Peptides against a protein of PDB entry 6D0Y. Designs and how they scored, part 185

Target 1, 225 residues: chain A of PDB entry 6D0Y
Amino acid sequence: ETEDHLESLICKVGEKSACSLESNLEGLAGVLEADLPNYKSKILRLLCTVARLLPEKLTIYTTLVGLLNARNYNFGGEFVEAMIRQLKESLKANNYNEAVYLVRFLSDLVNCHVIAAPSMVAMFENFVSVTQEEDVPQVRRDWYVYAFLSSLPWVGKELYEKKDAEMDRIFANTESYLKRRQKTHVPMLQVWTADKPHPQEEYLDCLWAQIQKLKKDRWQERHIL

## One batch from the design tools (peptide; made by RFdiffusion4, then SolubleMPNN)

Design b2_p27_1_s2 (from b2_p27_1, 16 letters changed)
Fold by OpenDDE base, seed 5:
Structure b2_p27_1_s2 (fold): chain B 225 residues (1-225), chain A 27 residues (1-27)
Amino acid sequence: as target 1 above (225 residues)
Amino acid sequence: AEAERRALQQRMREEGEKLAEEKKLKE
């Protein structure tokens, strides 16, 4: 009964309420914290499930985990470990859509003080390093670049503020790869829309241009959608 | 929306700081 109640609370957070979203999230974090001694594993599984299956609530659940981590620092680590395991499983299963979303989710956890900036930088370094592996198909190399670039709207500002030199290195390696790779014309799902789209551009080149512009604008969008 | 994301992130930072301060006061 209590487990069912927890599931309901976690799944329904962010829905219309008489209270503010912030208040609801804080309240839920408190409830979950209180139940961790008895239902930690269940709560972890539930949070991982909703994080994966409800991408429209990305920021809600990253915020929730952030609040919970602030209350229980050990839980945040266990949650991240679970999410990393899920990411690895998704990659092994060639579920690239889920995998890229998980990377974005993890990226936003940096903003929620769950993942340290250096750890995220290390992850992105690992991603971009795949581009240097000749035995890896280009489609997979392209995916890692895509996963990196498409996550920067969520975490680029924070990473450049704390690890600018390392980020510049990653960018240089990315640029080098983009220049030497074989161009393909695969449509991409953009996190944000540009004012003047260039459909003739290769999808990674287009994304690169968008990220370069975002970086130039100090990671602030001129037009907030 | 991007605006919502940024707003929630800001609120998260504020709430996190508040919680951290509350913990310090209880110790």
Scores: peptide ipSAE 0.296, ipTM 0.786, DockQ to the pose 0.030; fails the geometry check
Fold by OpenDDE base, seed 4:
Structure b2_p27_1_s2 (fold): chain B 225 residues (1-225), chain A 27 residues (1-27)
Amino acid sequence: as target 1 above (225 residues)
Amino acid sequence: AEAERRALQQRMREEGEKLAEEKKLKE
């Protein structure tokens, strides 16, 4: 069955092959494009599924979607819409782990030319704007800040290259929030870097410091955050 | 690992741009 074949191809991309990963991705993108007229919905669902279920292949699938988007902009848009819907659903279900992963996935899609930098900036503006809402619990406000900051390793460079002023504003707002929020000590969430030891900090403060350093280093990661 | 990821993204970005241009030319 053709549908089963598509599923197999999508799920197995990036596995050991005689061809390069790039070649395999291009080939798969071509196959998927050719089948879109007949199996668009199925392909869309499959891509959304693997994007969610196989986080270890994040870059592979963002790249695949990027290639496919280049071939079919409409499909790329539909995929993003589907992922945004899933993000909203995850947030409604308080599945913050899935939600943050989806934000990172979307962030990486900017690098793959699926999502425009201004659109991602707008998303992050929306996230950080939640910190200004009084009717939102701090735990949720904190999550939005976390989602924003933790996604910057994937997309910060691109966003600052294109929207530096807007990003600086978001950073200023984030900093302001971090200064005024209630802080809770959670030892398990403390960040420690072996090469650069630092005092234990609240997880968001620590993340903020790391992102500030990353920004200073022109978004070149020397260590995995 | 991150460096490899970035390299892959860069390559795919370039390939994507090429494909996009090719598509525009065919339309």
Scores: peptide ipSAE 0.298, ipTM 0.791, DockQ to the pose 0.030; fails the geometry check
Fold by OpenDDE base, seed 3:
Structure b2_p27_1_s2 (fold): chain B 225 residues (1-225), chain A 27 residues (1-27)
Amino acid sequence: as target 1 above (225 residues)
Amino acid sequence: AEAERRALQQRMREEGEKLAEEKKLKE
């Protein structure tokens, strides 16, 4: 059946092929577009599933959705809505690992012209605003800051190009929170290769320093292949 | 691999923009 074939194509995209990845993605986008009239629901479900369960293919599927969205804007919108619902469900279930990945996925969709920059800025504003809520445990406040900062390697350049003033406000609020929060000892997180690791620093402070350096470098990852 | 990822993303953005423009011309 065509549905089984579509599942195979979607799941296997990005694997070793005689053709370029670009060609394969464009081809698959065309196939999916052609089949939307008959299999929209199935295709939507499949894309949501692989987007959520195959984090190693993040860029592949965000790019695919971007190409498909360019062909069918309505479908792209429905996909984003489904992913937002999943994010809300993950947060409600306290599944922070899935939630942070979904935020990164959505962040990369901005680069693929699926999500508008102002919408992503609004999401990050909402995240950082949680730090101002007194009845929220610090672990939850810290997570929202982490989710924001750890997503910036994917979308920081685009957001600062289009919404620099709003982003500066979010950064100021984040810095203020980091200065006043209670620090705990946790394993250091490195988003990318740093010249001088700081294992003695608290993980959010370390991440903050890394993001500030990335910002200073105009969001270019100079030392990573 | 980040550099390669960024390069791919840029190429796909360009392709997406072309497709979007083609769609506008058909409207």
Scores: peptide ipSAE 0.297, ipTM 0.797, DockQ to the pose 0.029; fails the geometry check
Fold by OpenDDE base, seed 2:
Structure b2_p27_1_s2 (fold): chain B 225 residues (1-225), chain A 27 residues (1-27)
Amino acid sequence: as target 1 above (225 residues)
Amino acid sequence: AEAERRALQQRMREEGEKLAEEKKLKE
């Protein structure tokens, strides 16, 4: 059936083929666009699923969504809304691992012109603002900081290019929080590189140091010592 | 890896813009 075929196409995109990745993505975007009138909900669900479950193909799917968004802005908007809903659901379920990947995915959608930079900045402002809320467990506050910091390798350059002042404020608030928080060890750390945090450092402090270095390196990923 | 990713995104942005323009012409 067509639905099964769509699932196969979506799941297999980016695999080795005789055609270029660009050609494959363009072709798939065309196929999906043509089928939106009949299978919009299915396509949305499939894309959300692969976005969550296949982090190794993050940039492939963000690019695909970017192409689809360029063809159909309404679909792009609906996709983002679906992803935001999923993020909220993940947070409610305390599925922090899924949630952080969703934030990273959304972050990379900024690079694909699906999400505006100001909107992402606003999201991060909201995340960091949780650190100032009362009656919120520190583990949750820490996660929002983690989600913010760990997403910057994907979108930090773009956000600082367009919203440097706002980003500096977020950084200042983050730094302030890190200085005053209780030191805790929560299994939330997921490094974007092969480098592991130093055992002597608290995971958020370590991540902060890494991000500071990345920022100083003009957001070019390098080996983190 | 980052450079390759950004290069891919740039190519796709260009393709996306082209496709968007083509769509507008057909509507």
Scores: peptide ipSAE 0.297, ipTM 0.776, DockQ to the pose 0.033

Design b2_p27_1_s3 (from b2_p27_1, 16 letters changed)
Fold by OpenDDE base, seed 2:
Structure b2_p27_1_s3 (fold): chain B 225 residues (1-225), chain A 27 residues (1-27)
Amino acid sequence: as target 1 above (225 residues)
Amino acid sequence: SAARQEELMRKIREEGEKLAEEKKKLE
């Protein structure tokens, strides 16, 4: 496979095909694995790029990375590290939109067995801990809570299955913060596209309510929609 | 914030190493 061909394959995966998506992903994973000795850096960069820029294909690329990680653990690790570095850069630049998506992407990588549940819990602990810091603008605190809560649809089930006690602690801290924070009544930000019962509610409070329901429904999104 | 980010990376790395070792045992 040529370098240009690899780019095409990576970018076009998930498009309509006579074969199943699973088969296509397995095939692509095999191709990429075989070419890692020659094109590791290029493949890594390509995957990072599409992961960041094609949110509509989130589950496709997380699955692909999961397959690659199973074949080549080192590459999977390098990919995660690259994504984490990008997350750090986004946070430093206050690029909240990119950052929150990256958190969601990383969250789904837990489901794909690329990131361990404890690691993701640690990430969320770090996020929520920001709410306890002094001299941090509330907008920053709010964002970390939002990043945490809005990622739970992708990973909440797995994290509670593996680290329920730790997750409960994070939830308690989150709830405590939400009760004491100043309400800003910003436009609604939601994970789900379904109509909300209280669209006038402050966006974090609304999201919290949604996540609480999701948790109660054993992390089955269909119960919210 | 920087310290937290570094801690995050450390924890991810540690968990990854554990998983890698476990995988090695299974292979």
Scores: peptide ipSAE 0.024, ipTM 0.516, DockQ to the pose 0.017; fails the geometry check
Fold by OpenDDE base, seed 5:
Structure b2_p27_1_s3 (fold): chain B 225 residues (1-225), chain A 27 residues (1-27)
Amino acid sequence: as target 1 above (225 residues)
Amino acid sequence: SAARQEELMRKIREEGEKLAEEKKKLE
């Protein structure tokens, strides 16, 4: 395959096809693996780009990277490193939307056996530890908690299966922070009933409640959160 | 604060290094 064609293949994976998604991903992984000797840097850049810019295909590309990682562990490592660098750059640029998405992407890479569970736990420990740091704006602390909690739907099950004690510690620290932080009101879509109106909940408190329920349900999503 | 930002970045870098080390173990 030519370099130009690789871009098309990577960008279009997961689109309507006569073949199953799994088959297409396996096929693409094979093609990319074969071209790594010649186009490693290009493939790496392309994957990083689509991973960042196509959030609707998160699971597609995490799976693809998982398949590639299984074929070439070195490449998988380089990809993760690149994504971590991008996360760092996003945070520096105050692009919190991209940053949180990258955390979710990395989280799902755990399920794809690209990132080890202990490493992800360590990342979340680092995130939550920010809440304990002095001279850090609450907005920054809140973001790290948000990044952690909002990523758990993608990786919570795996992490608790392998690192339950560590995760419980992180949860305890998170809960402690949520209790002591200053609450702010964020506009949310809520159902207002005439008979029993519910007060507006703070966004992190709401998310925390949802995650607690998810945890109680053994990380099985019964409905859209 | 620039100093605090650097600290946050350090934590991210450390995590990245851990990930890299784990990848080496898988090779």
Scores: peptide ipSAE 0.022, ipTM 0.478, DockQ to the pose 0.015
Fold by OpenDDE base, seed 4:
Structure b2_p27_1_s3 (fold): chain B 225 residues (1-225), chain A 27 residues (1-27)
Amino acid sequence: as target 1 above (225 residues)
Amino acid sequence: SAARQEELMRKIREEGEKLAEEKKKLE
């Protein structure tokens, strides 16, 4: 069945083949585009699902969506809407692990020309604005800052190239919050590392320092964990 | 492996259905 075939293709993309990943993605994008008239809903659901369930293939699927968006702009929009809806649901359910991943996924979609830089900046502004809400528990405020900062490795370069002033404002607000928040020691997972090790710090302070270093290094990551 | 792939496919289908239901809930 065609639907099963599409599922297989989407799920298996990025696996070892005789062709380059780029070629495979282009090919798959073409196949999916051709089938959108008949299977748009199915394809949309599949892409949303693999985007959520296969974090190891984040860049593969963001790229695929980027290619699809280039071919069918409306579909790209629908996909983003679906992902944002999922993000909202995750946040509502306090599923912060899924939510942060979705933010990272959306962040990388900026690089794939699916989401405009200003839109992502607006999202991050909204995240950081939560830190100004006193009726919100700090754990939640911290999460939004974490979601913002931890997504910058994927999108920081692009955002600063296009919206440096706005990003500086967000950074200033973030820094201000980090200085005034109550600090706790919570372990965090790192996706990247710098050449110079950092002393043991509070997890958000540590992340902040790492992001500042990354920014100073022109958003060039040298080591990915 | 084939078994892992089958399981993945099953999960994809199930999650797809869940997403569809979630969409309905939000609408």
Scores: peptide ipSAE 0.010, ipTM 0.375, DockQ to the pose 0.033
Fold by OpenDDE base, seed 3:
Structure b2_p27_1_s3 (fold): chain B 225 residues (1-225), chain A 27 residues (1-27)
Amino acid sequence: as target 1 above (225 residues)
Amino acid sequence: SAARQEELMRKIREEGEKLAEEKKKLE
């Protein structure tokens, strides 16, 4: 297949078709695998691009990468490395919106068995460790906590199944930080539920409460009205 | 949708578990 055709296939996967999503993904994975000898670099770039630019297809592309990783371990590794580099670049550029999405994407890659649970735990440990650094502005500390907490809906279940003790330590450190940080009111960042009225809280405190509830519910998500 | 990809995720899980354990790339 041509390079342009590959781009089209990758971008359109998950759209309406006569076949199931699973069938389409398996088919695409096969096509991409077969074309790796000729178009590895292009395929890698395309996957990184769609992973970053199409958040609505997060689970589709993580699944696709999972399939490719199973077929070609080396390619899967290269993809992860590319995504990590992109994350570092985003952080360096203070592109926090892209960075947080990348963390979520990487988190879901754990579910797709592309990234090991211990590796993700290590990343989150590093994130939370930033809260202990004195030369870092609170806004940046808060972001790392936000990135950690907001990614748990995608990976919390898996991490607690495999690394519960380590996760508990991260949670303890997070809780400690949240208690000592300066708080501000940001109403537009607060999440409200009709089923559980609560007073207005600082956005990280609110998120913390939500994640604690999610954890208590064994990571079963409820619909937010 | 997670539900739409459940079967595929299962297949990936069966094939990719060992590979995942060898990857320690997120430090």
Scores: peptide ipSAE 0.024, ipTM 0.550, DockQ to the pose 0.027; fails the geometry check

Design b2_p27_1_s4 (from b2_p27_1, 15 letters changed)
Fold by OpenDDE base, seed 1:
Order: C-alpha cells, then sequence, then structure tokens
Structure b2_p27_1_s4 (fold): chain B 225 residues (1-225), chain A 27 residues (1-27)
C-alpha cells in the first residue's frame, strides 16, 4: 500500500500544486530518502521506469535524481548504474530510440550534478571511437554519432565549459567521419529555428550543421519547432 | 490508504518548505 503511494507521488510530481515545483521536488527527495531503508529497490525501479517512460518530464526527474543524489550519493550511483544497464540492454536489443533517449537523460544528469562532466565526455569519446572500428556496420556507427550529436543540446554547454579541448577532439573526429561516410540522404526534421535555414542535406549532415550552429551560438537554444 | 496518501503528501510539502527556508537562510 505504501509502495503504491510512493509510485503515485513519483509519477505525479510536477503536476499542479500550491507549492513550487522546486519545493515539491525537494520534499519528494526527502520523503524518498526517508523510505529508502524500507523500499530502496522499489524506489529505484520506479525512478528508472519514469525516467524511461515519461520523456515529457525529463528535466523534472533528472532534477529529482539530482536532489536525491545530494542526499544519498550511494543511491544516486545505483540509479546511474541502473540507467547504464538499461542503455546497454536497449543497445543489445537494437532499441535505438530508447537508447538515444537514455543518452539524453544521462546527459541532463550532468547538469544536475549526478554525472561528472569528464565521465560524460568519456562516454562520448567511446561513442565516437566506434566510427573508427572497421568491423562495425555504418548504420551502427551513424547511430553513435547521432546519439552524441543529438545529446549536445542538453549538455554541450557544460561539457565545453569543463572539457573544451577534449570536446574539440571529439568534434574533429566526428567531422572527419562525416566527411568520409557514405551518405543515405534521409530527411531530417529541424528542431531549432535559425535565421538561415539549412539546405536539404543528409540527416547526420543536417544535424551536424545544427549542432555547429548551436555551438557557435554558445549553446543558446532559440526556438523549438 | 487515502490517509497514508495524505500523510505522504503532507510530508513532501513540509520537507519542501523546510528545505526552501534553509536555502533562503543561506542566501
Amino acid sequence: as target 1 above (225 residues)
Amino acid sequence: SAARQKELEEKVREEGEKLAEEKKKKE
């Protein structure tokens, strides 16, 4: 019965309340921390579930995890480990849509001080390094580049502030790969509005152009289409 | 139970308010 109530609280956080979102998140973090001795596994599973299944509340749950991590560092670590396991499972199952979302979620956890910037840089280095592996199909290599680039709107600013040299190296490697890969010419939907629209390009080339523009604009997002 | 749910909601509120006040004191 108490478990069901915890589920309700976790799922409903961020909804209409007399209190501020920040206050509710802090309060919920406190409640969850207090109940960890009794319901650690359940709480962990619930947080992982909502993190995966409620993308519209991404920033709410990353913030919640950030607050909880500040209270209980060990639990925060366990949560990250669980999410990494989910990412690995998604990749193994060829569920690329879930996998890319998980990468974005993890990226935003950097902003919430749950994942260190160097760790995220290392992850992206690993992703882009796949492009150098000859035994890996291009479709998979493309996905890792996509996962990297498409996550930068969430974490690019932080990573460049902390690890600019390393990020530049990753960018250089990415650019090199994009120049030499076979193009498929798949259309891409633009998410950001720019003063100058991008020409019709292959989806990774288009994304690359958008990210370069975002970087040039110091990671300030103007409009989401 | 509904009573337990209300209790949890109240705890969330109280804890949030407490933490918010603590932050104000540090500012």
Scores: peptide ipSAE 0.029, ipTM 0.454, DockQ to the pose 0.039
Fold by OpenDDE base, seed 3:
Structure b2_p27_1_s4 (fold): chain B 225 residues (1-225), chain A 27 residues (1-27)
Amino acid sequence: as target 1 above (225 residues)
Amino acid sequence: SAARQKELEEKVREEGEKLAEEKKKKE
């Protein structure tokens, strides 16, 4: 019964309330912390589940984890380890959509002070380094670049503030890879924007252009990529 | 607290490295 109650609280956080979201999250963090001695494993599993299955509440749950981590660093560490294991499992199962989302989730945990910026930079360095491996199929190399670039809207500002030189190196390596990779020619669909018509670009080239623009705009987002 | 935070950072790094290595071995 108590476990069911915890599940309900975790799943319903962020719903309409008389209190602010921040207040509700702080309250929930307090409740969860108090129950960790008895229900640590259950709470951990629940948080991993909702983090994975409710992408629309990404920032809510990263914030919650941030609050819990501030109260109990050991729990925060175990949560991150669990999420990384999920990422590995997703990749093994060829579930690339889940995998990329998990990378985004981890990226936002940097903003919540759960993961240090240098650690995230190191992860991205590892991702982009795959592009230098000749025995790895291009589809896999492309995915790692995609995972990196598509996560930058969530964490690019923070990483450049703290590790600008390292990020520039990663960008240079990414650009180099994008120039040399093989591209499949498909019929070009004319994309008509309100102000400027342009041909449809290959998806990674398009994403690269978007991220370059975002970087130029000092990571101020105009739309969700 | 600082020591625990450092341990977390190291764990994240190590897991990231393992992930990269595992993918290189499969192909």
Scores: peptide ipSAE 0.016, ipTM 0.392, DockQ to the pose 0.018
Fold by OpenDDE base, seed 2:
Structure b2_p27_1_s4 (fold): chain B 225 residues (1-225), chain A 27 residues (1-27)
Amino acid sequence: as target 1 above (225 residues)
Amino acid sequence: SAARQKELEEKVREEGEKLAEEKKKKE
């Protein structure tokens, strides 16, 4: 009964309430902390599940984990380990969509003080280093670049504040790769609408441009990317 | 190739383990 209740609480967090989201998250973190001695494994599994399956609640659950990590540091570590394992499994299964989401989730955990910025930088360095491996198919190289770039809206500000030099190096390497990679000419479905055909930029080039703009704007999102 | 994929997965794992170890050290 208690386990079912915990599941309900975790799944429903962020729903409309008379209380602020912050208050609800703090309350839930307190409840979960109190129950960790008895239901640690269950809580861990639940959090991992909702983190993976409810991408629309990414920031809610990263915040929750952040609060919980502050209360129980070991649990936070175990959660991160579980998410990393899942990332590995997703990659192994060629589930790139899940994998990239997990990278974004981990990225936002940096903002929640669950993962250290230098560690995330190291991960991204590792990702981008794959682009230098000639024996790796371009699709994989592209994915790692995509995973890196697509995560920056969540963590770019924090990483540049703490590791600007390293981030600049990663950016330089990324730019170099994007310039030399083979671009799949998506046949421009010329939507022959009237005005100047904006050449449909390749998705990575487009993303790169967006991230460059975001960086220029000091990582303040003006528009939901 | 499967071998290269495994290598990439290992890289991800290694970074993840570093993250976990860092957390343990700070405790």
Scores: peptide ipSAE 0.025, ipTM 0.512, DockQ to the pose 0.015; fails the geometry check
Fold by OpenDDE base, seed 4:
Structure b2_p27_1_s4 (fold): chain B 225 residues (1-225), chain A 27 residues (1-27)
Amino acid sequence: as target 1 above (225 residues)
Amino acid sequence: SAARQKELEEKVREEGEKLAEEKKKKE
């Protein structure tokens, strides 16, 4: 059936082919667009599923959604809505691993022109604003900061290009929080390299340092975070 | 607290809805 065929196409995109990935994605986008009038709900569900369950194909599916959004703007909106609902459900279920991945996915959708940069900035402002709430456990506050920072490799460049002042404010607030938060004291290990020894740091402090370096490098990744 | 958790979830929802609305307006 056509539905089974669509599932197969969506699930297998990015696999080895005689054509380039870009060509395959364009082709698939065309097929899906043509079938939206009849199978929109099915296609939407499939895309949400693979977006959530196949993290190894994050950029493939964000790109695909971007292509679909360009062809059908409303569909892109519906997809974003679905992903936001899923994010909400993940948070509600305390599935923070899924939640952070979804934030990264949404972040990359900015690069794919599905989500506007200002909207993503607003989301991150909301995340970081949680750090100012005294009644929120630190573990939760830390998670929102983590979700923000860990998403910047995917979207930081775009956000600073479009909303530099707002991003600077978010960074300032983040830095302030990181300085004042309680840190777990563990035995410190030092990593000694030939040229650049560094101490072991708390995970958020470490991530912060990495993101600051990434920012200084104009968001060009020179190392694995 | 559970109440605060729900509030945070609602905040996320609201942002998502704004995104959706913005897209609809621009179409």
Scores: peptide ipSAE 0.021, ipTM 0.520, DockQ to the pose 0.015; fails the geometry check

